# Ledger of designs, part 6: peptides against a protein of PDB entry 1Y74

Target 1, 57 residues: chain A of PDB entry 1Y74
Amino acid sequence: LGLERDVSRAVELLERLQRSGELPPQKLQALQRVLQSRFCSAIREVYEQLYDTLDIT

## One batch from the design tools (peptide; made by RFdiffusion4, then SolubleMPNN)

Design b2_p20_4_s1
Fold by OpenDDE base, seed 1:
Order: structure tokens, then C-alpha cells, then sequence
Structure b2_p20_4_s1 (fold): chain B 57 residues (1-57), chain A 20 residues (1-20)
């Protein structure tokens, strides 16, 4: 799947955007916190397990 | 796989309750 990799890359990009100062950092930081949350990780785990089981293309 | 899904769903429910 590579979903974990994609989430990690998204977090990296959000960190770069925050450092650039081109955008207000508050919403970017909030989104980063969501993506790094245990809740998001649990949802990802469910998705990955279902994906593997159902063999969704 | 089914067991792992069940465990993950239980974790989601626990996290929802903790956040409430």
C-alpha cells in the first residue's frame, strides 16, 4: 500500500510549509497533529488490514 | 487478518471514548 510512507511524506511537506512562513502555520500544524495522532494511526491500521484481506485493487 | 482488524477497531473505540 505505502499508506504509512505517504502519510510520513505528507507530514514532511507540512513541516516544510510551516518553516517557509508562506502560509499561516496554525492550520498546517493542526493537520500535522491529526496525521501523527494515535487515532489516525489506528484508522490507518484498520484500512490496511481490510485492504489486505479484501484485496482491493 | 480478521483478528488484527478486530483489535484495531477496539483501539479506535477506546481512543474515541478517551477523547470524549
Amino acid sequence: as target 1 above (57 residues)
Amino acid sequence: AVREVEEALEEVRRLEEEAA
Scores: peptide ipSAE 0.048, ipTM 0.557, DockQ to the pose 0.034
Fold by OpenDDE base, seed 3:
Structure b2_p20_4_s1 (fold): chain B 57 residues (1-57), chain A 20 residues (1-20)
Amino acid sequence: as target 1 above (57 residues)
Amino acid sequence: AVREVEEALEEVRRLEEEAA
């Protein structure tokens, strides 16, 4: 399961987009904050643990 | 593994309550 890696990649892409200035950075930064929030991290952790426990393939 | 899931679910519930 690579959900953590996928989220990390998404954050990296958002950071690059913010630095480029091609898009309004405010909403991108807000989305980044959401993805990096403790709440989202906890939900991801639950998902990953349930996936491993229930062997949902 | 089940215990860790239960603990994580409890944390999620707490965070949901704090965000509400």
Scores: peptide ipSAE 0.049, ipTM 0.559, DockQ to the pose 0.034
Fold by OpenDDE base, seed 2:
Structure b2_p20_4_s1 (fold): chain B 57 residues (1-57), chain A 20 residues (1-20)
Amino acid sequence: as target 1 above (57 residues)
Amino acid sequence: AVREVEEALEEVRRLEEEAA
């Protein structure tokens, strides 16, 4: 599944975008915080477990 | 796997309650 990896990559890209200054950083930072939040991680964990169990391919 | 899902759901509920 690799959602954890993809989320980590997304955060990395958000950090790069923030440093470039091409986009307003506030929303990028907010999105980064959401993706790194414990709540989001818990939701991701549920999703991954369900995906593995139900084989929803 | 089912138990792990249940535990994760309980954690989600706890976090939702804390954030409310």
Scores: peptide ipSAE 0.051, ipTM 0.559, DockQ to the pose 0.034
Fold by OpenDDE base, seed 5:
Structure b2_p20_4_s1 (fold): chain B 57 residues (1-57), chain A 20 residues (1-20)
Amino acid sequence: as target 1 above (57 residues)
Amino acid sequence: AVREVEEALEEVRRLEEEAA
C-alpha cells in the first residue's frame, strides 16, 4: 500500500514548494497541516485496515 | 482487523469532537 510513505513524500514536496515561492504558500501550508494532522492519520489508519480486508483492487 | 477499524473510528470521533 505505502500510503504513509506517499503522505510523507507529499508533505516533503509541499515544504519544498513553500520555500521556492513558486506558489502561494498559504494553501500549501494548509494542505500540509491537513496531511500531518492527527485526524488525517487516523483516517489513513482506517483506510489501510479496510484495504487489507476488502481487497478493493 | 474489524476490531482495529472500530477502534480507529472511535478515535476519529473523539478527534472530531475535540475539533468542534
Scores: peptide ipSAE 0.046, ipTM 0.552, DockQ to the pose 0.034

Design b2_p20_4_s2
Fold by OpenDDE base, seed 4:
Formats: structure tokens, sequence, C-alpha cells
Structure b2_p20_4_s2 (fold): chain B 57 residues (1-57), chain A 20 residues (1-20)
């Protein structure tokens, strides 16, 4: 799954939006921290494994 | 695949316990 790449791209876009100042930087930074969290990575791994298992079925 | 899922679920459970 490209989900790891998509999350990495989402984080990059959030960094760009924070630098533009068009949106409240604190909320964007909070979302970025959630996406980069160990918890989010573990949930992503679970999702990827379930998806792979169901795709084979 | 199943063993990797089990490891990932165990890691999620550990993080939930640490967050309590």
Amino acid sequence: as target 1 above (57 residues)
Amino acid sequence: AVEELERALEEVRRLEEEAR
C-alpha cells in the first residue's frame, strides 16, 4: 500500500500550509504530530496488514 | 501476514497501556 508515502506527503503539505500562514499553525502542527506519532504508525501497519490479508482473500 | 498483524496489534495494545 502507498499509505506510508501518502502520510509522508500529507505531512509535507501540512508543513507548507504552516509556512504560508493561511491557516492556524497550531492546529496544523497538532495534526502533523498526530500523523507522525508512533500510535498512528502502528494503526497504519495494522490497516496495511488487514488490507493485504483481505486483498489475498 | 498473520504474524505481522499479530505483532502490530501487540504494539497498538502496548501504546494504549502506556497512554493510560
Scores: peptide ipSAE 0.065, ipTM 0.606, DockQ to the pose 0.033
Fold by OpenDDE base, seed 5:
Structure b2_p20_4_s2 (fold): chain B 57 residues (1-57), chain A 20 residues (1-20)
Amino acid sequence: as target 1 above (57 residues)
Amino acid sequence: AVEELERALEEVRRLEEEAR
């Protein structure tokens, strides 16, 4: 749950940065697309499963 | 947990192959 929230927050921050125009919007949009990709979602799922299995406190 | 991890790893591999 923490990683999903942090990724969602990162995407929100990228959207705000794109609207400010202070940074190249295309690069921010590309990063946002990567974070929202099915690939990143699958990696997150793997990470969450490993975290649960390894009982990392 | 292990079976879910195996399925997720297989999905990652598929997406890596599609991205090449």
Scores: peptide ipSAE 0.059, ipTM 0.605, DockQ to the pose 0.036
Fold by OpenDDE base, seed 1:
Structure b2_p20_4_s2 (fold): chain B 57 residues (1-57), chain A 20 residues (1-20)
Amino acid sequence: as target 1 above (57 residues)
Amino acid sequence: AVEELERALEEVRRLEEEAR
C-alpha cells in the first residue's frame, strides 16, 4: 500500500511550503503534526489492515 | 490480520479517549 509513502511525501511537501513562506507556516506546521501524530498512524494502520483483508481492487 | 486490526482499533479508541 502506498499510503505510508504518500503521507511521507505530503510531509515533505509541507516542509517545502513552510520554507517558501507563501502560506502561513503555523497552519502548515499544524497539518504536518496531524499527519505525523500517533492518531493518524493508528488510522493508517487500520486502513492498511482493512485494505489487505477486503482485497479492494 | 484480524488480531492486528483488533489491536489497531483498540489503540484508536484509546487515543480518542485521551483526546477528550
Scores: peptide ipSAE 0.060, ipTM 0.603, DockQ to the pose 0.035
Fold by OpenDDE base, seed 2:
Structure b2_p20_4_s2 (fold): chain B 57 residues (1-57), chain A 20 residues (1-20)
Amino acid sequence: as target 1 above (57 residues)
Amino acid sequence: AVEELERALEEVRRLEEEAR
């Protein structure tokens, strides 16, 4: 499970989109803040541990 | 794995309490 890498890539893409000015920067920044939040990171960690332990197909 | 899950669940609970 590569969720940490995928989240990091999503944040990078959001930063690029913010710099392009094609989309409302404030909404992109808000989404970036959510993805980088301690809460989101903790939920991701729980999900990764459950996925690895329970072998959810 | 189980101990890591327990620690992660405890961190989630702490963050949920701090957000109230």
Scores: peptide ipSAE 0.065, ipTM 0.607, DockQ to the pose 0.033

Design b2_p20_6_s4
Fold by OpenDDE base, seed 2:
Structure b2_p20_6_s4 (fold): chain B 57 residues (1-57), chain A 20 residues (1-20)
Amino acid sequence: as target 1 above (57 residues)
Amino acid sequence: ELERELAEVERLAEELLELA
């Protein structure tokens, strides 16, 4: 599914934005931490399994 | 450059919200 790719891309962009220093880093860093959390990964995995079983295309 | 990267983050966030 595109979800894993989109999450990875979002993290990459957040890291770049943090390094640029043009935005307050705190909220960007917090969002990055959420996206990289074990909780988020587990929810993504469940979502992907449900998506595969339901075949919602 | 910042505006372009921010717009891409916003797009990805919207896609994630639609999936959830």
Scores: peptide ipSAE 0.050, ipTM 0.568, DockQ to the pose 0.316
Fold by OpenDDE base, seed 5:
Structure b2_p20_6_s4 (fold): chain B 57 residues (1-57), chain A 20 residues (1-20)
Amino acid sequence: as target 1 above (57 residues)
Amino acid sequence: ELERELAEVERLAEELLELA
């Protein structure tokens, strides 16, 4: 689904930004950890299940 | 390059907010 793809892309960009050194990495790393957390994954899973069930298009 | 990457992060954040 679009949400999984967008989260994965956001993580990729955060990793690139951390490697560039153009910004302090601490906040970027913290955001990356949030996006990869079990909490975020659980919320995404619930969203995807509801979206599939309700067929909200 | 930084500006482009930040703009893409901002776009993705906006898309995520629209899904909620």
Scores: peptide ipSAE 0.049, ipTM 0.569, DockQ to the pose 0.302
Fold by OpenDDE base, seed 3:
Structure b2_p20_6_s4 (fold): chain B 57 residues (1-57), chain A 20 residues (1-20)
Amino acid sequence: as target 1 above (57 residues)
Amino acid sequence: ELERELAEVERLAEELLELA
């Protein structure tokens, strides 16, 4: 689904931004941790399951 | 470089908000 791809791309960009050192890394790292958390993954899975079940087109 | 990466992050954030 688009959501999984967008979250993965967002994490990739956050990692690049952290390595560049042009921005304070702490908030970027915190956001990355949220996106990679079990909570975020669980919400994504629920969303994907509902999307598949309800056939939301 | 930084501006381009930030613009892409903003675009992805907007797409995520539209999906939710």
Scores: peptide ipSAE 0.050, ipTM 0.574, DockQ to the pose 0.285
Fold by OpenDDE base, seed 4:
Structure b2_p20_6_s4 (fold): chain B 57 residues (1-57), chain A 20 residues (1-20)
Amino acid sequence: as target 1 above (57 residues)
Amino acid sequence: ELERELAEVERLAEELLELA
């Protein structure tokens, strides 16, 4: 679904921004950790399951 | 380069908010 793709793309961009060194990496890394956390993954799975069940399109 | 990457992050954040 779009959510999984967008989260993966966001993580990729955050890693690039961290490597560039143009911004302090700590906050970017913190956001990346949140997006890759088990909590965020669980919420995403619940969202996807509900989406499949409700078929909101 | 930084401005382009920030704009892309902003676009993705907007898309994520629209999905919710």
Scores: peptide ipSAE 0.048, ipTM 0.569, DockQ to the pose 0.271

## One batch from the design tools (peptide; made by RFdiffusion4, then SolubleMPNN)

Design b2_p21_1_s1 (from b2_p21_1, 9 letters changed)
Fold by OpenDDE base, seed 1:
Structure b2_p21_1_s1 (fold): chain B 57 residues (1-57), chain A 21 residues (1-21)
Amino acid sequence: as target 1 above (57 residues)
Amino acid sequence: DLLKVLEEARRLLEEARRQLE
């Protein structure tokens, strides 16, 4: 399980996209804020707990 | 395109946030 790492990588890629100016930066920033939100953190925590409990291997 | 995918992802996450908070 590496959701935290994957989200961090996604945020990094979004930051690069914002700096490139190839895409509307405000919308990319909004998506970044969602990924860094308490909501996403809570969902990740729940998923990790369920994953550990259910042992989905 | 990439912009459409990102916009859709953002919309879905915002909708989920509004429903679960």
Scores: peptide ipSAE 0.027, ipTM 0.526, DockQ to the pose 0.097
Fold by OpenDDE base, seed 3:
Structure b2_p21_1_s1 (fold): chain B 57 residues (1-57), chain A 21 residues (1-21)
Amino acid sequence: as target 1 above (57 residues)
Amino acid sequence: DLLKVLEEARRLLEEARRQLE
């Protein structure tokens, strides 16, 4: 399980999109803020802990 | 387009956040 890695990659791509100026940045920034939020971090941590503890397949 | 896909993802995450916060 590598949710942290995948989310980090998603954020990286969002940052590149924002810098390119091809898309309105405001909504991309909002999505990035959600992905980097304490909420998402907490949910990811809980999920990963459950996955590791319960050996969910 | 990519923007629409990202907007949908954002909406879903915001809805989930509102439900779980």
Scores: peptide ipSAE 0.028, ipTM 0.530, DockQ to the pose 0.098
Fold by OpenDDE base, seed 4:
Formats: sequence, C-alpha cells, structure tokens
Structure b2_p21_1_s1 (fold): chain B 57 residues (1-57), chain A 21 residues (1-21)
Amino acid sequence: as target 1 above (57 residues)
Amino acid sequence: DLLKVLEEARRLLEEARRQLE
C-alpha cells in the first residue's frame, strides 16, 4: 500500500516548506505534528490492515 | 494506553483548530 511512505514524504515536504520561509511555519508545523502523532499512526495501521484483509480497490 | 493516545489526539486537534481560525 505504501501509506507509511506517503506520510513520511508528506512530512519531509512540510519540513522543507517550513525551512523555506515562504509560508508561515506555524500551520505547517501543526499539520506535521498531527501526521506524526500516535493517533494518526494507529489509524494508519488499522487502515492498512483493513486494506490487506478486504482488498479494497 | 488507549486513553493516552486519545488525549494526545485531542490536544493536537485542538492546536490545529486554533491555527486554522
């Protein structure tokens, strides 16, 4: 599925955007924290398990 | 443990909400 990889890439891009200073970093940092939370990790794991089990197309 | 995860989620969602206001 690759959700973990996609989330990791999203976090990487958010970090780049924060360093560029082109956008206010506060909202980007908040989004990054959400994506890296234990809650989001747990939800991602459940989703991946369901995807593998049910073969969601 | 589940309670701690939910508490973290609540905190982060509240912070994100405030940033979007």
Scores: peptide ipSAE 0.065, ipTM 0.585, DockQ to the pose 0.057
Fold by OpenDDE base, seed 5:
Structure b2_p21_1_s1 (fold): chain B 57 residues (1-57), chain A 21 residues (1-21)
Amino acid sequence: as target 1 above (57 residues)
Amino acid sequence: DLLKVLEEARRLLEEARRQLE
């Protein structure tokens, strides 16, 4: 699926956006925290395990 | 879809967390 790589790239982009100051950083930082959370990782793992057997889009 | 459900769940969890802190 490549979800792990996509999440890692999203986090990288969020960090760059925070450092640039172009956008209010608080909501970007909150989103980054969610993407890096153990909860998000667990949900991603479940999704990856079920993806090939179920159409859950 | 699943992404919409997860986004709403995230929002609700963050709101709940803020109330519990």
Scores: peptide ipSAE 0.052, ipTM 0.540, DockQ to the pose 0.053

Design b2_p21_1_s3 (from b2_p21_1, 9 letters changed)
Fold by OpenDDE base, seed 1:
Structure b2_p21_1_s3 (fold): chain B 57 residues (1-57), chain A 21 residues (1-21)
Amino acid sequence: as target 1 above (57 residues)
Amino acid sequence: KLLEILEEARRLLEEALRRLR
């Protein structure tokens, strides 16, 4: 599913923004930690399971 | 509180997408 790739891309983008210094790095790092959390991974897995069972073409 | 966190996360993601596309 595209969601795992999109989350991975969002994390990469957040890491680049942290290195640029254009935004407060602590808030970007906190958001990155949320996206890489076991909670976010579990919600993604539930979504993927629902998407596989619900034929949402 | 939770809504404010989600709104801040949304703003940061939108800014990331605007700068790094």
Scores: peptide ipSAE 0.027, ipTM 0.497, DockQ to the pose 0.249
Fold by OpenDDE base, seed 4:
Structure b2_p21_1_s3 (fold): chain B 57 residues (1-57), chain A 21 residues (1-21)
Amino acid sequence: as target 1 above (57 residues)
Amino acid sequence: KLLEILEEARRLLEEALRRLR
């Protein structure tokens, strides 16, 4: 599903930004923790189940 | 609140995408 890939890409981009030193790493790390949280995983699972059920291509 | 966290997350992600596209 597109959402899992997009979240994984967003995490990768946040890790690259943390390494660049261009931005304060604490806020980027906090956002990464949110995206990798059980809350975001549960939202993704519900989203995936809805798309599978609704056959939305 | 959760909304404020999501709004800050959105701003940071939009900035990340502008820099690392």
Scores: peptide ipSAE 0.035, ipTM 0.507, DockQ to the pose 0.262
Fold by OpenDDE base, seed 3:
Structure b2_p21_1_s3 (fold): chain B 57 residues (1-57), chain A 21 residues (1-21)
Amino acid sequence: as target 1 above (57 residues)
Amino acid sequence: KLLEILEEARRLLEEALRRLR
């Protein structure tokens, strides 16, 4: 599934935004922490496993 | 540059959220 790739790319873009200094970093860091959290990873893994099990192509 | 990064981040987050629905 492309979800892991798209989340990883979203995190990379958030890191670039934080380094630009054009926006207050606190909210961007909070969003990055959520996307990189063990909770978000576990939800993604369950989602991917359900799709693999249900043969939802 | 900033707007392009924000637009791309928004598109990717919206796509990820759409898949998780």
Scores: peptide ipSAE 0.047, ipTM 0.530, DockQ to the pose 0.060
Fold by OpenDDE base, seed 2:
Order: structure tokens, then sequence, then C-alpha cells
Structure b2_p21_1_s3 (fold): chain B 57 residues (1-57), chain A 21 residues (1-21)
């Protein structure tokens, strides 16, 4: 499944944006915290398990 | 460069949100 990789890439891009200083970092950091939260990870795991179980092509 | 990074981050987040629904 590509979801974990896509989320990890989104976090990496958010970290680069925060370090560039070209944008106010607070909203980017808040979004990063959501994506790295235990809640987001748990929802992703449930989705991945359901996707694998249902064999949805 | 910044715009391209923002566009790619937006694309990935929109796709992740579609999959989580």
Amino acid sequence: as target 1 above (57 residues)
Amino acid sequence: KLLEILEEARRLLEEALRRLR
C-alpha cells in the first residue's frame, strides 16, 4: 500500500517547508503533528487492514 | 521551487485524505 509512503513523504515536505522560512511554520507544524499522531497512524492501520482483507482492486 | 513543493504536498495530502475516507 502506498499510503504510508505518501504520508511519510508529505511529512518530509512539511519539514523542508518549515526549515525554508518562506512560510509561517506554525500551521505546517500543526499539520505535521496531525499526520504523525497516534490517531492518524491508527486510522491508517485500520484502512490498510480493511484494504488487504477486502482485496479491493 | 517553493510552489512545486507546496503543490506536491497538497497532491499527496488530498490523495491520503481520499484513501482514509
Scores: peptide ipSAE 0.047, ipTM 0.529, DockQ to the pose 0.060

Design b2_p21_1_s4 (from b2_p21_1, 9 letters changed)
Fold by OpenDDE base, seed 1:
Structure b2_p21_1_s4 (fold): chain B 57 residues (1-57), chain A 21 residues (1-21)
Amino acid sequence: as target 1 above (57 residues)
Amino acid sequence: RLLEILREAQELLRRAEEKLA
């Protein structure tokens, strides 16, 4: 799983969108904060460990 | 096997709750 990498890429894209000014920055910032939160980190850790345990590939 | 997976999931959720506290 590259979930951490994908989240990091999503944050990078959100930062670019904020700098472009094409979209309301407040909602983009809120989404960025969620993706970088301890909550998302904890959920990602649980998901990755369960994925490894289930071995659904 | 399923019961083992569920037990592991419960432990992971407990650890997640501790990180959120």
Scores: peptide ipSAE 0.049, ipTM 0.582, DockQ to the pose 0.025
Fold by OpenDDE base, seed 5:
Structure b2_p21_1_s4 (fold): chain B 57 residues (1-57), chain A 21 residues (1-21)
Amino acid sequence: as target 1 above (57 residues)
Amino acid sequence: RLLEILREAQELLRRAEEKLA
């Protein structure tokens, strides 16, 4: 389980897309803000801990 | 088992709420 890494990678890709100008940046920036929010981080932490508790392979 | 999981989940959610405050 590497959700933190995957979220970080998603943010990186969103930043690249914003810089490329290929897409309107507003929605990309909004998604980036959500992914970097304290809320998202807290939910990820809860999920990862529950995942470990349930021992889902 | 389920009751233990639910209790742990509730505690984790409480900690998440505290982190968001």
Scores: peptide ipSAE 0.049, ipTM 0.587, DockQ to the pose 0.024
Fold by OpenDDE base, seed 4:
Structure b2_p21_1_s4 (fold): chain B 57 residues (1-57), chain A 21 residues (1-21)
Amino acid sequence: as target 1 above (57 residues)
Amino acid sequence: RLLEILREAQELLRRAEEKLA
């Protein structure tokens, strides 16, 4: 499970989109803030640990 | 086994709440 890596990649792509100016940056920046929030980090930690415990394979 | 999983989930949620406070 590479959720932390995928979130980091998503943030990187959002930063590139903001710099391109092709899209209104405000909503992209808001999404970036959510993904980098302490709330999102805490939820990711819970999800990753539960995923390991449940072993859905 | 399910009770153990639920106990672990509750503890993780408690820690998440403490990080938000």
Scores: peptide ipSAE 0.049, ipTM 0.582, DockQ to the pose 0.024
Fold by OpenDDE base, seed 3:
Structure b2_p21_1_s4 (fold): chain B 57 residues (1-57), chain A 21 residues (1-21)
Amino acid sequence: as target 1 above (57 residues)
Amino acid sequence: RLLEILREAQELLRRAEEKLA
């Protein structure tokens, strides 16, 4: 599944983009906050457990 | 089998809601 890893990679890329200055940082920072939120973590946990149970691969 | 899956899903959602509180 690797969803946790993919989210972590997305956050890493967002941090790099913020430091590069190529894009306005505000929207990137907002997206990073969403991905690191307790809400996103809770939804990921539910998804991962259901994915294993349902075998929706 | 489907009813068991639905029961498990409901329990997981309940636990997620508790973590958001």
Scores: peptide ipSAE 0.048, ipTM 0.583, DockQ to the pose 0.024

Design b2_p21_4_s1
Fold by OpenDDE base, seed 2:
Structure b2_p21_4_s1 (fold): chain B 57 residues (1-57), chain A 21 residues (1-21)
Amino acid sequence: as target 1 above (57 residues)
Amino acid sequence: SLEEEVEELQRLLERLRKLLS
């Protein structure tokens, strides 16, 4: 689903930006931690279940 | 480029923000 794809891509970009060293990494790391938190994972699961149950593409 | 990656990230975060609002 779109949510999962957007979160995954966002995390990928955050990791790339951190590795580049061109930006201060602290805020990027904090944002990555939030997006990979159990809370965000649970939200992704809820949306995925809703789409699967309702058969919405 | 760095700027393009930052802009893409910002667009993604904006979509996520709207979804969670």
Scores: peptide ipSAE 0.430, ipTM 0.861, DockQ to the pose 0.778
Fold by OpenDDE base, seed 5:
Order: structure tokens, then C-alpha cells, then sequence
Structure b2_p21_4_s1 (fold): chain B 57 residues (1-57), chain A 21 residues (1-21)
């Protein structure tokens, strides 16, 4: 679903931005941690369950 | 480019923000 795709892409971008060395990595890393947190994972699971139940793409 | 990646990230975060609002 879109939520999972957006979170995954956001994490990918954050990792790339950190590796570039062009930006201070601390805040980027913090945001990445939030997006990969149990909270965000739980939200993704809820949405995934709803999509599965309602057959929504 | 770096700027494009930042902009894409911002768009993604905005969509996530709206979804969670």
C-alpha cells in the first residue's frame, strides 16, 4: 500500500542523504529511527490489515 | 541531485502527515 511504500522510500532517501555527507546526519538519522519505530510499524500493520480486509489497493 | 532527494523526502513526509492527521 501507499503508506508502506512511502515509509520505505522515505527511509531509503534518508539513508542516501546520510551517506552523501552533504547534510548533518543526526536529524536525518533521528527521523529514520522514527519511521522505523514500532509506532510506525504498528500503523503500517493497521493499514495493511484494513486493505486486506476491504480488498483495497 | 541532493536537492531533488530532499524535495522528494519532504513530499513523502507531507503525505504521511496528512494520512496521520
Amino acid sequence: as target 1 above (57 residues)
Amino acid sequence: SLEEEVEELQRLLERLRKLLS
Scores: peptide ipSAE 0.432, ipTM 0.862, DockQ to the pose 0.772
Fold by OpenDDE base, seed 3:
Structure b2_p21_4_s1 (fold): chain B 57 residues (1-57), chain A 21 residues (1-21)
Amino acid sequence: as target 1 above (57 residues)
Amino acid sequence: SLEEEVEELQRLLERLRKLLS
């Protein structure tokens, strides 16, 4: 689903941006931590369950 | 490039914001 795809791509970009060293890493790290948190994972699971249950794309 | 990656990230975050709102 779109949420999972976008979160995964966002995390990938954040990791690249941090490795480049061209931007202050603190805020990028904080955002990455949020996107990879149990909270965000739980939300992704809810969306996945919802789409599976309702059989919608 | 750095600029392109930042712009893509911004687009992704905006889509995520809309999904969660």
Scores: peptide ipSAE 0.429, ipTM 0.861, DockQ to the pose 0.858
Fold by OpenDDE base, seed 4:
Structure b2_p21_4_s1 (fold): chain B 57 residues (1-57), chain A 21 residues (1-21)
Amino acid sequence: as target 1 above (57 residues)
Amino acid sequence: SLEEEVEELQRLLERLRKLLS
């Protein structure tokens, strides 16, 4: 699922950017929290189920 | 590079934004 892959990659990048220490971490951390939130997980689940129902790869 | 990673992140976020809109 593209959504799932994009979210996972985005989180990975956010973690790397935070570890670099070259950027203000607050907004990056906040965005990471959103992407890893239950809300985001629920959205991913909805999309996953829709793709399963419609048999879309 | 850091800049490349930021750019990739921006592209990902834009795709996510469009998908969720």
Scores: peptide ipSAE 0.431, ipTM 0.861, DockQ to the pose 0.851

Design b2_p21_4_s3
Fold by OpenDDE base, seed 1:
Structure b2_p21_4_s3 (fold): chain B 57 residues (1-57), chain A 21 residues (1-21)
Amino acid sequence: as target 1 above (57 residues)
Amino acid sequence: SLEELVAELEELLRRLAELLA
């Protein structure tokens, strides 16, 4: 799914940005937590089901 | 570069936000 792919890539970027040390890590970490939250996981699940049902790529 | 990574992140977040809208 595009959503799952985008979330995964976003998390990857946030991890890289945190490791770079060029930006304050607090907000980056908070955003990463949101993206990896149960809430976002639930949304991903809903979209996954919809895309599977509608046969959308 | 840092700028490129931030730009990509912003684009990803934009797409995600649109899905939630």
Scores: peptide ipSAE 0.404, ipTM 0.847, DockQ to the pose 0.835
Fold by OpenDDE base, seed 5:
Structure b2_p21_4_s3 (fold): chain B 57 residues (1-57), chain A 21 residues (1-21)
Amino acid sequence: as target 1 above (57 residues)
Amino acid sequence: SLEELVAELEELLRRLAELLA
């Protein structure tokens, strides 16, 4: 689903940006931690359940 | 490019924020 794809892509981009060395990594790392947090995982789970229940892709 | 990566990231974050609103 869209949320899962967007979170995964966002994390990928953050990792790439950190490796570039062109930006300070601190805030990028913090944002990555938020996106991979238990809170965000819980939100993803809720949306996944909704999409499964409603048979939406 | 750096600008393209940042732009895509910003768009992703915008969409994620809208889902939480």
Scores: peptide ipSAE 0.405, ipTM 0.848, DockQ to the pose 0.829
Fold by OpenDDE base, seed 2:
Structure b2_p21_4_s3 (fold): chain B 57 residues (1-57), chain A 21 residues (1-21)
Amino acid sequence: as target 1 above (57 residues)
Amino acid sequence: SLEELVAELEELLRRLAELLA
């Protein structure tokens, strides 16, 4: 689903940005931790269930 | 480029924020 795809891509970009060394890594790392948190995982599950209920792909 | 990666990231975060609003 779109949410899962967007979160995965966002994490990938954050990892690339951290490795580039062109930006301070602290805020990028903090944002990555938020996106990979149990809280965000729970949100993804809720949206997945919502899409299943509404029969949306 | 760095600017392109940041721009894409900002767009992704905007979409995610809209879902949570």
Scores: peptide ipSAE 0.404, ipTM 0.848, DockQ to the pose 0.839
Fold by OpenDDE base, seed 3:
Structure b2_p21_4_s3 (fold): chain B 57 residues (1-57), chain A 21 residues (1-21)
Amino acid sequence: as target 1 above (57 residues)
Amino acid sequence: SLEELVAELEELLRRLAELLA
């Protein structure tokens, strides 16, 4: 899914940004926690099921 | 670059937000 790919890429970028040390890490970490939260995982699952059911590309 | 990474991240977050809207 595009959603899954976008979330994965976003997390990757957040990790790179945190490692760079050029930006305050706190808000980056918070955003990463949100994207990797159980809530976001549940949303991804819902979208996956929806796309499978409706055959949406 | 830092700017490029931030720009890509912002675009990704925008797309994600649109899906949730």
Scores: peptide ipSAE 0.404, ipTM 0.848, DockQ to the pose 0.849

